# Peptides against a protein of PDB entry 4CIC: the designs that were tried, part 71

Target 1, 148 residues: chain A of PDB entry 4CIC
Amino acid sequence: KVSTKGHYGVQAMFDLAQHFGEGPVSLKSIAERQGLSEPYLEQLIAVLRKAGLVKSVRGAQGGYILAREPRDIKVGDIIRVLEGPIAPVESVSQDDPEHSLKFDFSVTKSVWEKVKKSIEEVLDSITLADMLKDAEEAQMAQGYMYYI
Target 2, 147 residues: chain B of PDB entry 4CIC
Amino acid sequence: KVSTKGHYGVQAMFDLAQHFGEGPVSLKSIAERQGLSEPYLEQLIAVLRKAGLVKSVRGAQGGYILAREPRDIKVGDIIRVLEGPIAPVESVSQDDPEHSLKFDFSVTKSVWEKVKKSIEEVLDSITLADMLKDAEEAQMAQGYMYY

## One batch from the design tools (peptide; made by RFdiffusion4, then SolubleMPNN)

Design b2_p16_5_s1 (from b2_p16_5, 10 letters changed)
Fold by OpenDDE base, seed 4:
Structure b2_p16_5_s1 (fold): chain B 148 residues (1-148), chain C 147 residues (1-147), chain A 16 residues (1-16)
Amino acid sequence: as target 1 above (148 residues)
Amino acid sequence: as target 2 above (147 residues)
Amino acid sequence: MVSKGDILEIPEGDEV
């Protein structure tokens, strides 16, 4: 399950990718374009910055930039930073000691491990550069629909 | 992220698959073997029964059986019954109307659709019969390590 | 209150 945090984190990183090479982008402008609250985006960007995916630029035109090229940032990297390791199953809260998953039956675990691996493979196969390309192709397709 | 409900639902269905052809299994016995609370299991089984994956048998040896053969029940079928459609992202709670995902940018949606498709393909590729086979192979491997 | 641990809750896009 990609959380709201992961979802919005990918949106914010994609916005920064669209402006890559244009200089620093303000959090306000990202929030407005992506339909995010500025305070929520600030929390996401703080985590992404700490992980070295985003850089802050100081000054009158201060803001944020990608710390790496869009081709060098996988969607999987963003998700791992925001959510940690891709867990296929919610860890049953250890809080009910009687419902300790004592019988992590090896077979059910193997099912979830297969799911995990498939998610990781997909997310690690998609870069921000791939997303930029897909956006350009979608805009071209829309442009062609307006010209027909 | 498979919920606790999906996880335990697959465990309960797998327990019923292990006893397939042996007759009805009591909820108590499933709960004991799978480390589940009986009340929680009762809720899961009620959903699975309503979906036609499980049948209840009445009588002194009453209990539950799989409604289909283990080969005809995919893990994906169990998850869809318990959790609904496999969604790749948490639905942002509609409770903050200002955070209406108005800009579902088609590109981010496509990423999640690719993830969804991959999860569905995996879960639909695994049957309860495949899980039974994997369990037998694991038991044989453990048996060979003890000898 | 069973936390809906949905696998990946895609925000239901508003049906336009």
Scores: peptide ipSAE 0.026, ipTM 0.779, DockQ to the pose 0.167; fails the geometry check
Fold by OpenDDE base, seed 2:
Structure b2_p16_5_s1 (fold): chain B 148 residues (1-148), chain C 147 residues (1-147), chain A 16 residues (1-16)
Amino acid sequence: as target 1 above (148 residues)
Amino acid sequence: as target 2 above (147 residues)
Amino acid sequence: MVSKGDILEIPEGDEV
């Protein structure tokens, strides 16, 4: 599972993508729209800012903006910043390397590496721009259902 | 991540696949080979047996066997039995449906559904027979490096 | 101690 941190991080970045080009967005407004606590969102945004995905703007109309265009930010970039490298299995503590038949460990490891690669390919294939497009398409589809 | 339970469950099932056709294997011998505690393995095997992936054989040479051929057991089958449905994100409790803009939630959900589908496709594409073949190929490759 | 890289970790329901 993507952690709650990864999930909410993608939501917050998507909110910033929806407002891209409109100027800085306050943390309060993001928190209200995304159903997040403001203190929790502040921690997420601090990590994303340090990684160079978000910029802080100072002033009376200050807040946060995406540091790049939505097309230049992958979902995989957000997840790697918040959670680190995509690992399909918890690192079984390497504490007892002696008794695991090294061979059986290699085959099971290859299964998890295939899963990892597949997750990375999916998350790196989706940009914030793709998510914006999917949102627009879904709004149009809902709008057409209300007129039928 | 696949849980530790899923990981060790796949290892235990793979050990049973390596001994498929040789007769029943004791839990003690599986635990020793796979570096598992016998009590922990007993809990895993109980779940796998209840799901019909493993059979218990009684007697002096009793133990456990695969209930199906290695080619008829997917890694995905083992994971679903031990962990349940592959969920890419925990269900954020549906408790506050009012304030989340329903729309943004739908787009993020679609991302996680794509991840789920991709994981399921990978895990359902790998059988215990495929793992046996990969093991044999790796042993041959190591054997050729020592000569 | 939330281990780094837990993409398939079920967030335990800790209300933090």
Scores: peptide ipSAE 0.028, ipTM 0.781, DockQ to the pose 0.158; fails the geometry check
Fold by OpenDDE base, seed 3:
Structure b2_p16_5_s1 (fold): chain B 148 residues (1-148), chain C 147 residues (1-147), chain A 16 residues (1-16)
Amino acid sequence: as target 1 above (148 residues)
Amino acid sequence: as target 2 above (147 residues)
Amino acid sequence: MVSKGDILEIPEGDEV
């Protein structure tokens, strides 16, 4: 499962991709369009900026821009920055020492590694440019449905 | 993410697959071999039994068996029984009305649907029989490393 | 509160 953090991070990055080349976008405007709380978005943007996926522009028309072209940012890059390595199974919380899952079964580990690899391959195959294209195609399809 | 419940469920089902054809296995013996608490395993087995993946055998040498051959049980079947449909994104709990993830962005939804489909394809491609074969091959490889 | 949206968490086996 992609976390809420990963989901919102991809939404925020996609919003920045939609405005790529138009100049800096304010956090407030992203938050409003994406239905995110501004304080939560500030935390996401801080992480994404530190990872070099987003740049801050200062000034009266300041805000944020993508640090790279949309084609050079994979969904997998965003997820890895926000969530770390894609883990295929939930870590048992440290708080129950009696249930140290001895993941000693090499075979079950291999199943989850296959799942991990499959997720990584999917997320690394999708760029923000691919998402922009899909959005344009979807808008055209909706536009054609209103004209028929 | 596969939950701890899904992980342990696959381990328990794999243990039953390793003993398939040998008769009923006690919950205690599964719990000991798999490093699970017996009470937790009882809950897992109850769900798996209700779904028709496991059968209970009564008697002094009673216990549990797979309800089907290992080749007829996919890892995906076990996960769907224990966790329900594979959700690629966490459902925001109903309790925070302010943070209703308006998944209104069709494009982001499509990304997660692709991830979901990929996970389902992997889990549905692996049977308990495939896992048994992989375990045998791994044991043979370890045995050859000791010679 | 572990966020419900986590992709797949493999419990790290303790390297003993």
Scores: peptide ipSAE 0.027, ipTM 0.778, DockQ to the pose 0.125; fails the geometry check
Fold by OpenDDE base, seed 5:
Structure b2_p16_5_s1 (fold): chain B 148 residues (1-148), chain C 147 residues (1-147), chain A 16 residues (1-16)
Amino acid sequence: as target 1 above (148 residues)
Amino acid sequence: as target 2 above (147 residues)
Amino acid sequence: MVSKGDILEIPEGDEV
């Protein structure tokens, strides 16, 4: 399960992608559109800004913008910034070197490493631009269903 | 992250796969070999037994066995029994139907559905027999590095 | 308390 932090982080980044090129977006407007508390969004945006995925713009029309084009931001980049490395299993401590348990541990670890790799490949294959395209296609499909 | 429940469930099922055909294995012996508490393993085995992945054998040499051959048990089957459906995101309550939020929600949901599908495909591609083979290959490789 | 959304939930192993 992607954390609530990862989920809302992707939503906030997607909101900024939808407004890319329109200028700075206020945290209040993102929070209202995404159904997020403003204090929670402030924490997410602070992490995303520190990682260089978001820029803060100061002034009367101040707010936040994407630091890169939507095509240059992967969902995997957002998740890694918010959650850290995609760890499929918490590292059970390597500390007991002696017993036959090491062998069983290595095989089960390889299963979780395969899961990790698969998740990383999926999240790295999806950009904010792909999400924008999927949104446009879904909106067009809804528009055509109302005219038939 | 696979839950501790899923992780230890796969370890316990793999222990039973290593002893497949040798007869019933006691929970105590599995717990000792896998570094699990016996009470915790009892809870896992109860769920796995109810799902028909494990059988209980009664008697003086009583214990547990796999209910199927290792090739007929996927890692995905074990995880689904212990954790339920692989849900990529906890369902944020659908309760606010009115605003433009539905559209953004649908696109983000599709990302997590792709992640879910990918996890399911991986876990359904790995059997306990594949894990046994990987174990044998790793043991042979270690044996050759010492010569 | 924002529950850590686990891709697959790993409970923290207690050091006992």
Scores: peptide ipSAE 0.025, ipTM 0.779, DockQ to the pose 0.145; fails the geometry check

Design b2_p16_5_s2 (from b2_p16_5, 9 letters changed)
Fold by OpenDDE base, seed 1:
Structure b2_p16_5_s2 (fold): chain B 148 residues (1-148), chain C 147 residues (1-147), chain A 16 residues (1-16)
Amino acid sequence: as target 1 above (148 residues)
Amino acid sequence: as target 2 above (147 residues)
Amino acid sequence: SVSKGDILEIPEGDGV
């Protein structure tokens, strides 16, 4: 499962993508629109900013913007920043040195590596621009359903 | 990440697949070969048995066997039994009724649904027989590196 | 309580 952190991070980044080109967005407004606590969002944005995915703008109309165009930010980039490398299995703590049974978990490990690769491929295939397009298509489809 | 439960469950099922056709395997022997605690393995096997993936054999040489051939058991079947449906995101507890902000998380949800589908496709494409074949190929490759 | 095993626990990024 994507952590709550990854989930909310993608939501916050998507909100910034929806407002891309409109100027800086306040954390308060993002929090309100995404149903997030402002303190939690501050923590997420701090990490995303440090990673260079978000920029802070100072001033009376200050806030946050995407550091890159939505097409240049993959969902995988957001997840890797917030959650680190996609690890398919929790690291079995190798810390018990005495059970040096070199169980060649190579085959089971290969299954999880295939899962990891598949997740990475999916997340790296989706940009914030793709998400914007999907949102527009969904809104248009809803608009047509109300006119029928 | 696959849970420790899912990981160890696949390992235990793979061990049973390696011994398929040799008769019942004791939990002790599986635990020893897979580096698992026997009590933990008992819990896993109980779930897998209840789901009909494993059978218990009674007697002096009693133990466990796969309930089906390795080719008829997908990794996805094992994971679904142990972990339930593959959920790409933790259920954001919708339980706070007051924040009825119908945030149409439809777009973000669709991302996670794509991830879920991808995981399901991978896990449903791998059988215990495929894992056995991969193990044999790996052993052969190691054997050729020593000659 | 069926622990719905969260298959993809995304590692909590170490708070640098």
Scores: peptide ipSAE 0.027, ipTM 0.783, DockQ to the pose 0.454; fails the geometry check
Fold by OpenDDE base, seed 4:
Formats: structure tokens, sequence, C-alpha cells
Structure b2_p16_5_s2 (fold): chain B 148 residues (1-148), chain C 147 residues (1-147), chain A 16 residues (1-16)
């Protein structure tokens, strides 16, 4: 599963994408729209800023903006920044340190590598611009359902 | 990430597949070969048995066998039994119950659904028989490197 | 408690 951190990070980045070109967005406004706690969002934004996906703008109308255009930010980029490399298997080493997975059976590892590759391909195929387009299409479809 | 439970469950099922047709395998022998604790393996096997993927054989030569042929067990079947439905996102509801993800934004959900579908397709495309074949090919390749 | 259904559980701590 994408962690809560990854999920909320994608939501926050998508909110910034929806406001791209409108100027800086306050963390408070993002938190309110996305149903996030402001303190939690501050932590996410700090990581995203350090990775160069978000910029902080200072001043009375200060806040955050995307550091790149929505088309130049993949969902995979966001997930890698927040969660690190996409790993399909938890490192088994933490629960039973004595039972180091000595027999990382080459065969089971290959299964997880196939899963990893598939996830990476999907996440790297979706940009924030693609998400914006999907949102517009969904809004149009809802609008049509209310008018039909 | 596949949980430790899912990972070890696939290892245990693969061990049973390697011994398919040889009769019942003891939990002790599986645990030793796979580097698992026997108590942990007992819990995994109990779940797998309840789901009908494994059978218990009673008697002096008792143990466990696959309930179906290796070709009839997908990795996806094992993961679904151990982990439940393949969910690409953790249910956010457990950590902050007050912040129920009210705005399950249709768009972010669609991203995760695409990820879910891709994972399901991969895991449902791999059987224990495919894993057995891959193991045989790997052993042959190692054998050729020593010659 | 590994929650049922978490295929991509990223453990909180290690960025591994």
Amino acid sequence: as target 1 above (148 residues)
Amino acid sequence: as target 2 above (147 residues)
Amino acid sequence: SVSKGDILEIPEGDGV
C-alpha cells in the first residue's frame, strides 16, 4: 500500500497543481480543501520542498507553489520523494533480526521485482497534468449528469 | 510493500510446491528451509488451510500439502488470503479516525485503482508452477556457471 | 499489527 504519507502527499501536490499559475497557496487552504491537518501537511511540504517539487513564496500573499509545471511532475516522483524507492516487499529484517532472511530465495525476489516494476511503470506514467485532465473530465461528466 | 506476512506466506507455499507429490511436509522442515520460526509458520499455515490452499494430513508421516496443484495457485491468491484484497493505499481511517478521508478525491482514488489493477495483474499472472519453473531454470544456470 | 490488505506497507521508519 502507498502509505498515508504518500497518499496525502499526492493530494497536496494535486491541490497545488489545481492552483498552478494562480500564485502561492497557503498551507491552511490546502489543509482545509484536502481534509488534512495543517501540522501534518507542514511536514509533507517540508520534504517536498527539500526535494525541489515545491517552492515556498514569502510575503503577505506567501505560501507554496509547484516548483515545476504539472506535466513535469510524475506521481512516481512524489512517491519516491516521500517514501523512498518503491519497494514491493517490506524489509523483513526488522521483525526478527535473528532470522535475517538468509534465504532471500531468488525466485520469490523475482516475483516482488516484477510487482515493483509494474508499480513504477504505472506511477511514472501519470503526471499531475494527467490528474488535472481527469478531474476536468469528471467534473464535466458530473455536470452532464445534473443537466440530463 | 507486501507485508512480511505475505512474503513469508509465498515462501511457505513455494516450499510446499517444491515438495508437491512427495507427500506431507512437516512445519518444522518448512521452517528450517525457509528460515522461518515454527510458531510464525503455524499461524500462516492456519490461515492458508482455512482458505483451502493447504491441507493438513494426520498420522505418523503427517504434515501439510498443497490443496491444489501448483498451476492452480496464483501468487495473487496467496496474497489475497493473507493480506485481504489488494489495496494500493492504506486505509487512512485507522490513524486519524476524525479525519475520515471525506474528500476521497475521485482523481487520487483513480491513481490508486490503476496501481491496484497493475499489481493484481502481475500477481494473478504468476502461479506456483511458474515459480517452480523459474527455480529450475536458475539452478540450471548456476550449474552451467560452475562448469 | 500488519493490517489486512496492505500490499505496499512502507514501514514508518526506514526509507528502505
Scores: peptide ipSAE 0.023, ipTM 0.785, DockQ to the pose 0.367; fails the geometry check
Fold by OpenDDE base, seed 5:
Structure b2_p16_5_s2 (fold): chain B 148 residues (1-148), chain C 147 residues (1-147), chain A 16 residues (1-16)
Amino acid sequence: as target 1 above (148 residues)
Amino acid sequence: as target 2 above (147 residues)
Amino acid sequence: SVSKGDILEIPEGDGV
């Protein structure tokens, strides 16, 4: 499961991708379109900005823009920034020594590593540009459905 | 992310696979080998038994066995039994209407569906027999490193 | 603390 943070982060980045080239977008407008609380979005954007995926524009018409073209931002990049590396298994809280995975059987670990690799490959294969294209195709398909 | 429950469930099932054909294994012996608490393992085995992946054998030499051959049990089968269907996104608790994913953008959902499908394909491609083979190969490789 | 690496949170009862 992608965390709520990762999910909303991808939504916010996708909103910025939809407005790429149109100038800076206000946090308020993103929050309204994406159904996010403005304070929560501010926290997400702060992390994304620090990672260099988003830029802040100052001024009366200030806001945020993508720091790179949509084709140069992978979903995997967004997730890694917000959530860190994909861990295939929940880190058993190290605090209970009795529940320390004493026998991390190399074989079971290898299964989870294969899962991790597969997730990374998928997330790294999808760019914000791919998402924009998919959105356009979906809109065209809906438009055609109204003409039938 | 596989839950602790899924992880330990796969370990317990793999232990039973290693002893497949040797007769029933006690929960105590599985717990000791896998580093699991016996009460926790009992809960896992109860779920796996109900799903028909494990059988209970009664008697003085009773215990548990795999209900199927290791080649007929996928890792995905174990995970689905213990955790349910792989959900790509956390269900935002429906209780906060302000955090209702109002705009579940179809496009973002499609990304997570692709992730889900990829995980399912991997987990369904690995059997307990594949894990046994990998363990044997690893043991042989370690044996060669000592010579 | 957002545990780093929770990409696939399996909610209790919902799969990976």
Scores: peptide ipSAE 0.024, ipTM 0.790, DockQ to the pose 0.130; fails the geometry check
Fold by OpenDDE base, seed 2:
Structure b2_p16_5_s2 (fold): chain B 148 residues (1-148), chain C 147 residues (1-147), chain A 16 residues (1-16)
Amino acid sequence: as target 1 above (148 residues)
Amino acid sequence: as target 2 above (147 residues)
Amino acid sequence: SVSKGDILEIPEGDGV
């Protein structure tokens, strides 16, 4: 499961991509459009800013912008920043040494590595620009359904 | 993340695959080889048995066997039995209506559906027979490094 | 604390 943090992080970044080139977007406006609490969004944006995916603009018309073009930001980049490395198996917390995955059966590890690689390939194949294109295509398809 | 339950379930099923055709394997012997507690393994085996992936054999030499050949059991089958449908995004529990993913942005949903499909394809492409073959190849490779 | 590695939490069977 992509965490709620990863999910909302991708939504917030996609909102910023939709407004790319229009200037800074306020956290309030993102929160309203994405159905997020403003304090929660502030925490997400702080992490994304520290990672260099978002820039803060100061002033009366201040807010946030993407730090790169939508084509240069992968979904995988957002997820890695918010959640860290893609781990297909829950790392058993070091705290229960008895349930240490002692028999790291090389074979089962190989299965999970294949899953990891597959997820990474998918998330690294999708950019914010691809998501923008998909949104435009979906809007056009809905528009055509109303004219029939 | 595959849950600890899914991980240990695949290990237990793989142990049964390694002994396929040798007769019933005791839970104790599986637990010892896989580093699992016997009570935890009993819970896993109960679920796998109910799903028809494992059979119980009664008697003094009783225990468990695979219900099908290793080639007819996918890793995806084991995971679906233990964890249910592969959900790429945590379903926000219905209980907090305010954090209802109201804007199920069709576009973000599509991203997660692509991830789901990719995971399903991988897990459904790997059988217990494939895992047995990989184990044999790994043992042969280690044997060649010692000589 | 949401552990950093949690991309694919395949739901633990208890739906949480």
Scores: peptide ipSAE 0.026, ipTM 0.788, DockQ to the pose 0.136; fails the geometry check

Design b2_p16_5_s3 (from b2_p16_5, 9 letters changed)
Fold by OpenDDE base, seed 4:
Structure b2_p16_5_s3 (fold): chain B 148 residues (1-148), chain C 147 residues (1-147), chain A 16 residues (1-16)
Amino acid sequence: as target 1 above (148 residues)
Amino acid sequence: as target 2 above (147 residues)
Amino acid sequence: SISKDDILEIPEGDEV
């Protein structure tokens, strides 16, 4: 499971990508379009802004824009900012030191490292520009389905 | 993150694979070798047994064995049994129905489907037999480093 | 860190 945070973060960044070049968009408008609570979106955008993926624009038509072009933002970049390094295994809570014989058995670790690498490769292969293209193709396909 | 359940489930199944052909192993012995609590392991083994990946052997030397050869058990099979279908995104808790406009926007879904497929391909490409081979190679490499 | 649980936890949309 991508966390709800990662999922909504990608949705919010994709919304900003769809409006790239149109000027700043309000958090309210993103929240409404993406079905997010505005307070939750504010927390996500704050993290993304601190990481330099989003810029805040001040003024009467203030809001947020992508800090980079959609082609220069990978889904992997968004996920790493929101969730940190892609970890294939949940940290077994070290809280029980007696039973935490971390038999970090090298073989099981290698399985999870392979999974991690595969996830990273996928997420780093998809940009916001790729997502925009996929959306356009999907809209065209729907348009064709309405015209048939 | 693989859940702790999936992680420990793979460890327990790998322990059973290492003893495959030697007869039944006790839960206690698996728990000790893998650093698991016996009660937790009992829960994992119960699920794996119900799914037909593990068999219980009764008697004085009772315990558990793999129900299939190590080559016929994928890591993906173990994970699917313990965690269910490999799902790339956590369920947005439907608990707030008002804000659960599941804008199931097809494009974001497609990203997660690509991630899911990639995870499935990796986990379905690794058998317990592959893990046994990797362990043997690692032991040989360590042996060569000590000599 | 993408929790693998987070990656594996796409709820199957219960078809209501």
Scores: peptide ipSAE 0.027, ipTM 0.788, DockQ to the pose 0.099; fails the geometry check
Fold by OpenDDE base, seed 2:
Structure b2_p16_5_s3 (fold): chain B 148 residues (1-148), chain C 147 residues (1-147), chain A 16 residues (1-16)
Amino acid sequence: as target 1 above (148 residues)
Amino acid sequence: as target 2 above (147 residues)
Amino acid sequence: SISKDDILEIPEGDEV
């Protein structure tokens, strides 16, 4: 499961991708379009900026822009920045190292590693540019339904 | 992410698979081998039994067995029983239907649906029989390292 | 204590 933080982070980054090349976007305008609280979005943007996915532009027309082109930002990059490594199972390894029979642990761990790898492959295969294209295709499909 | 419930459920089902054909296994013995509390395991086994993945055997040598052969139980079946449908994103759809611009919501939803499908495909591709085979292969590999 | 294990859990937004 993608956390709410990951989900909203992808939405905010996608909003910035939709406005890429139009100049800096205010946090207020992103928050309004994405249905996010401005304080919550400030926290997300601060993390994304620190990771070098977003840039802050200063001035009267200041705000935020993508630090890279939409094609150079994977969904997996956004999720890793916000949530850390995609872990399929939290390492139960902290509490009882002694009694977990090492062997059964290894087989179940392998199952979860396969799940992890599959999630990573999917998220690393989708860029913000792919999401922009999917959005355009969906708008065209809806537009055709209203004209028929 | 698989919940702790899903993880321990798969461990308990795998323990029952390792003893498949040997007769009923006590909850106490499963709990001891898997490092689970017996009360927690009782709750897991009750759900798995209700779903028809596990059978209870009564008597002095009573306990639990798999209801099907290990090859006929997918990891995905266990997870769906314990956690419900593998939902990549909880439907945020209940609270604010008005202000979420329908369009952006649809594209992000599609991303999470792709993730869901990928997880389902992986979990549905692994049976308890596959896990038994992987265990045997790992034991053989470890045995060769000690000689 | 939200178990870190749930990849697919969207944590409900903590209303702070």
Scores: peptide ipSAE 0.026, ipTM 0.787, DockQ to the pose 0.227; fails the geometry check
Fold by OpenDDE base, seed 3:
Structure b2_p16_5_s3 (fold): chain B 148 residues (1-148), chain C 147 residues (1-147), chain A 16 residues (1-16)
Amino acid sequence: as target 1 above (148 residues)
Amino acid sequence: as target 2 above (147 residues)
Amino acid sequence: SISKDDILEIPEGDEV
């Protein structure tokens, strides 16, 4: 599962990709366009900035920009920064310590590792540039549906 | 993320697959072998039974068996029964109704649908029979490492 | 519905 954090992080990064080359975008404007709370977005942007995916621009027209071109940022890079390594199974919560007999059942672990690898391959195959292209194609398709 | 429920459900079903053809297995014995609480396993087995993946056998040597051959049960079937449809994104919990502006951002949704499809393909490609074979191969490899 | 977050959690294999 991609967490809410990962989901919103990808949305925020995609918003920055849509404005790439147009200059810095304010957190307020990203929050409004993406339907995010500004305080929550500020936390996400802080993590993304620390990871070097986003840059802060100071000044009256200050805000944030992508630190790299959209083609050089994979969805997998964003997810790894926000969520850490992709883990296919929920960590068994420590809540019942007595019955957590860790049967590391090697065969079931192998199933989850296959799932993990598959997710990683998908997320690493999609860049912000790919997402921009998909958005343009979707807008054109909607535009043509109104003109027919 | 496969939930704890999905993980333990696959373990329990795999345990039943290992004993397939040997007769009914007690919940106690499955719980002991898989490191599960018996009450938790009882809940899992109830769901799996209702879905027709497991059968209850009554009697002194009663317990549970797979309702189908291991080759006819996919890991994806077990996960769908226990967790429902594989959803790639957590539903934004209803807890903050004011800020849950469902920006159904079509492009981000497409990313998650690709992830979902990939997970489904993997889980539907693995049967309990495949898991049995992998376990036998792993045991043979360990056995050869000791000889 | 298996949430996205549930799919990405690998059970930490217990250090045997």
Scores: peptide ipSAE 0.028, ipTM 0.788, DockQ to the pose 0.145; fails the geometry check
Fold by OpenDDE base, seed 5:
Structure b2_p16_5_s3 (fold): chain B 148 residues (1-148), chain C 147 residues (1-147), chain A 16 residues (1-16)
Amino acid sequence: as target 1 above (148 residues)
Amino acid sequence: as target 2 above (147 residues)
Amino acid sequence: SISKDDILEIPEGDEV
């Protein structure tokens, strides 16, 4: 499961991608469009800004913009910023070093490392630009179904 | 993240795979070898037994065995039994159906579906027999490094 | 408290 934080973070970044090139977007407008509380979104945006994925613009038309083009932001970049490293399993505390448990632990660990790698590969293969393209294709498909 | 339940379930099933063909293993012995509480393991084994992955054997040498050969049990089978379907995102309540949110929701959903599919493919590609083989290879590698 | 229960819900073990 992606955390609620990761999920809403990707949603907020995708909203900013849809408005890329239109100028700064207010947190209020993102919150309204994405169904997020403004205080919760403010926390997400603060983390994303600190990581250099988002820029704050000051002024009467102030708000937020993507710090990079949508093609230069992977979903994996957003998730790593918000959630940290993709951990496939919570680190079961290595506290009992003595017994035969080390060997079984190594084999089960390798399973979770394969899962981690697979998730990372997927999330690093998807950019905000890919998501924009998928959105456009979905809109076109809906438009064609209404004309038939 | 695999839940603690899924993690310990795979550990317990792997313990039973290591003893496959040796007869029934007691829950106490599994709990001791895997560093699990016996009551917690009892809950896991009850679910795994109900799903037909484990059999209970009665008698003086009673305990549990794998219900199938290690090659016929995928890690994905164990996880699905213990955790249910791999859900890539907690279902954000669909409660506000009205506004333009449906479209953005569909694109983000597709990302999580790709993640789900990828996890399922990995977990369905690994059997308990593959884990046994990996364990044997690791033991051989450790033995060769000491010479 | 944003629950860390991400990909597969790892229940927080009660620290006794």
Scores: peptide ipSAE 0.023, ipTM 0.787, DockQ to the pose 0.146; fails the geometry check

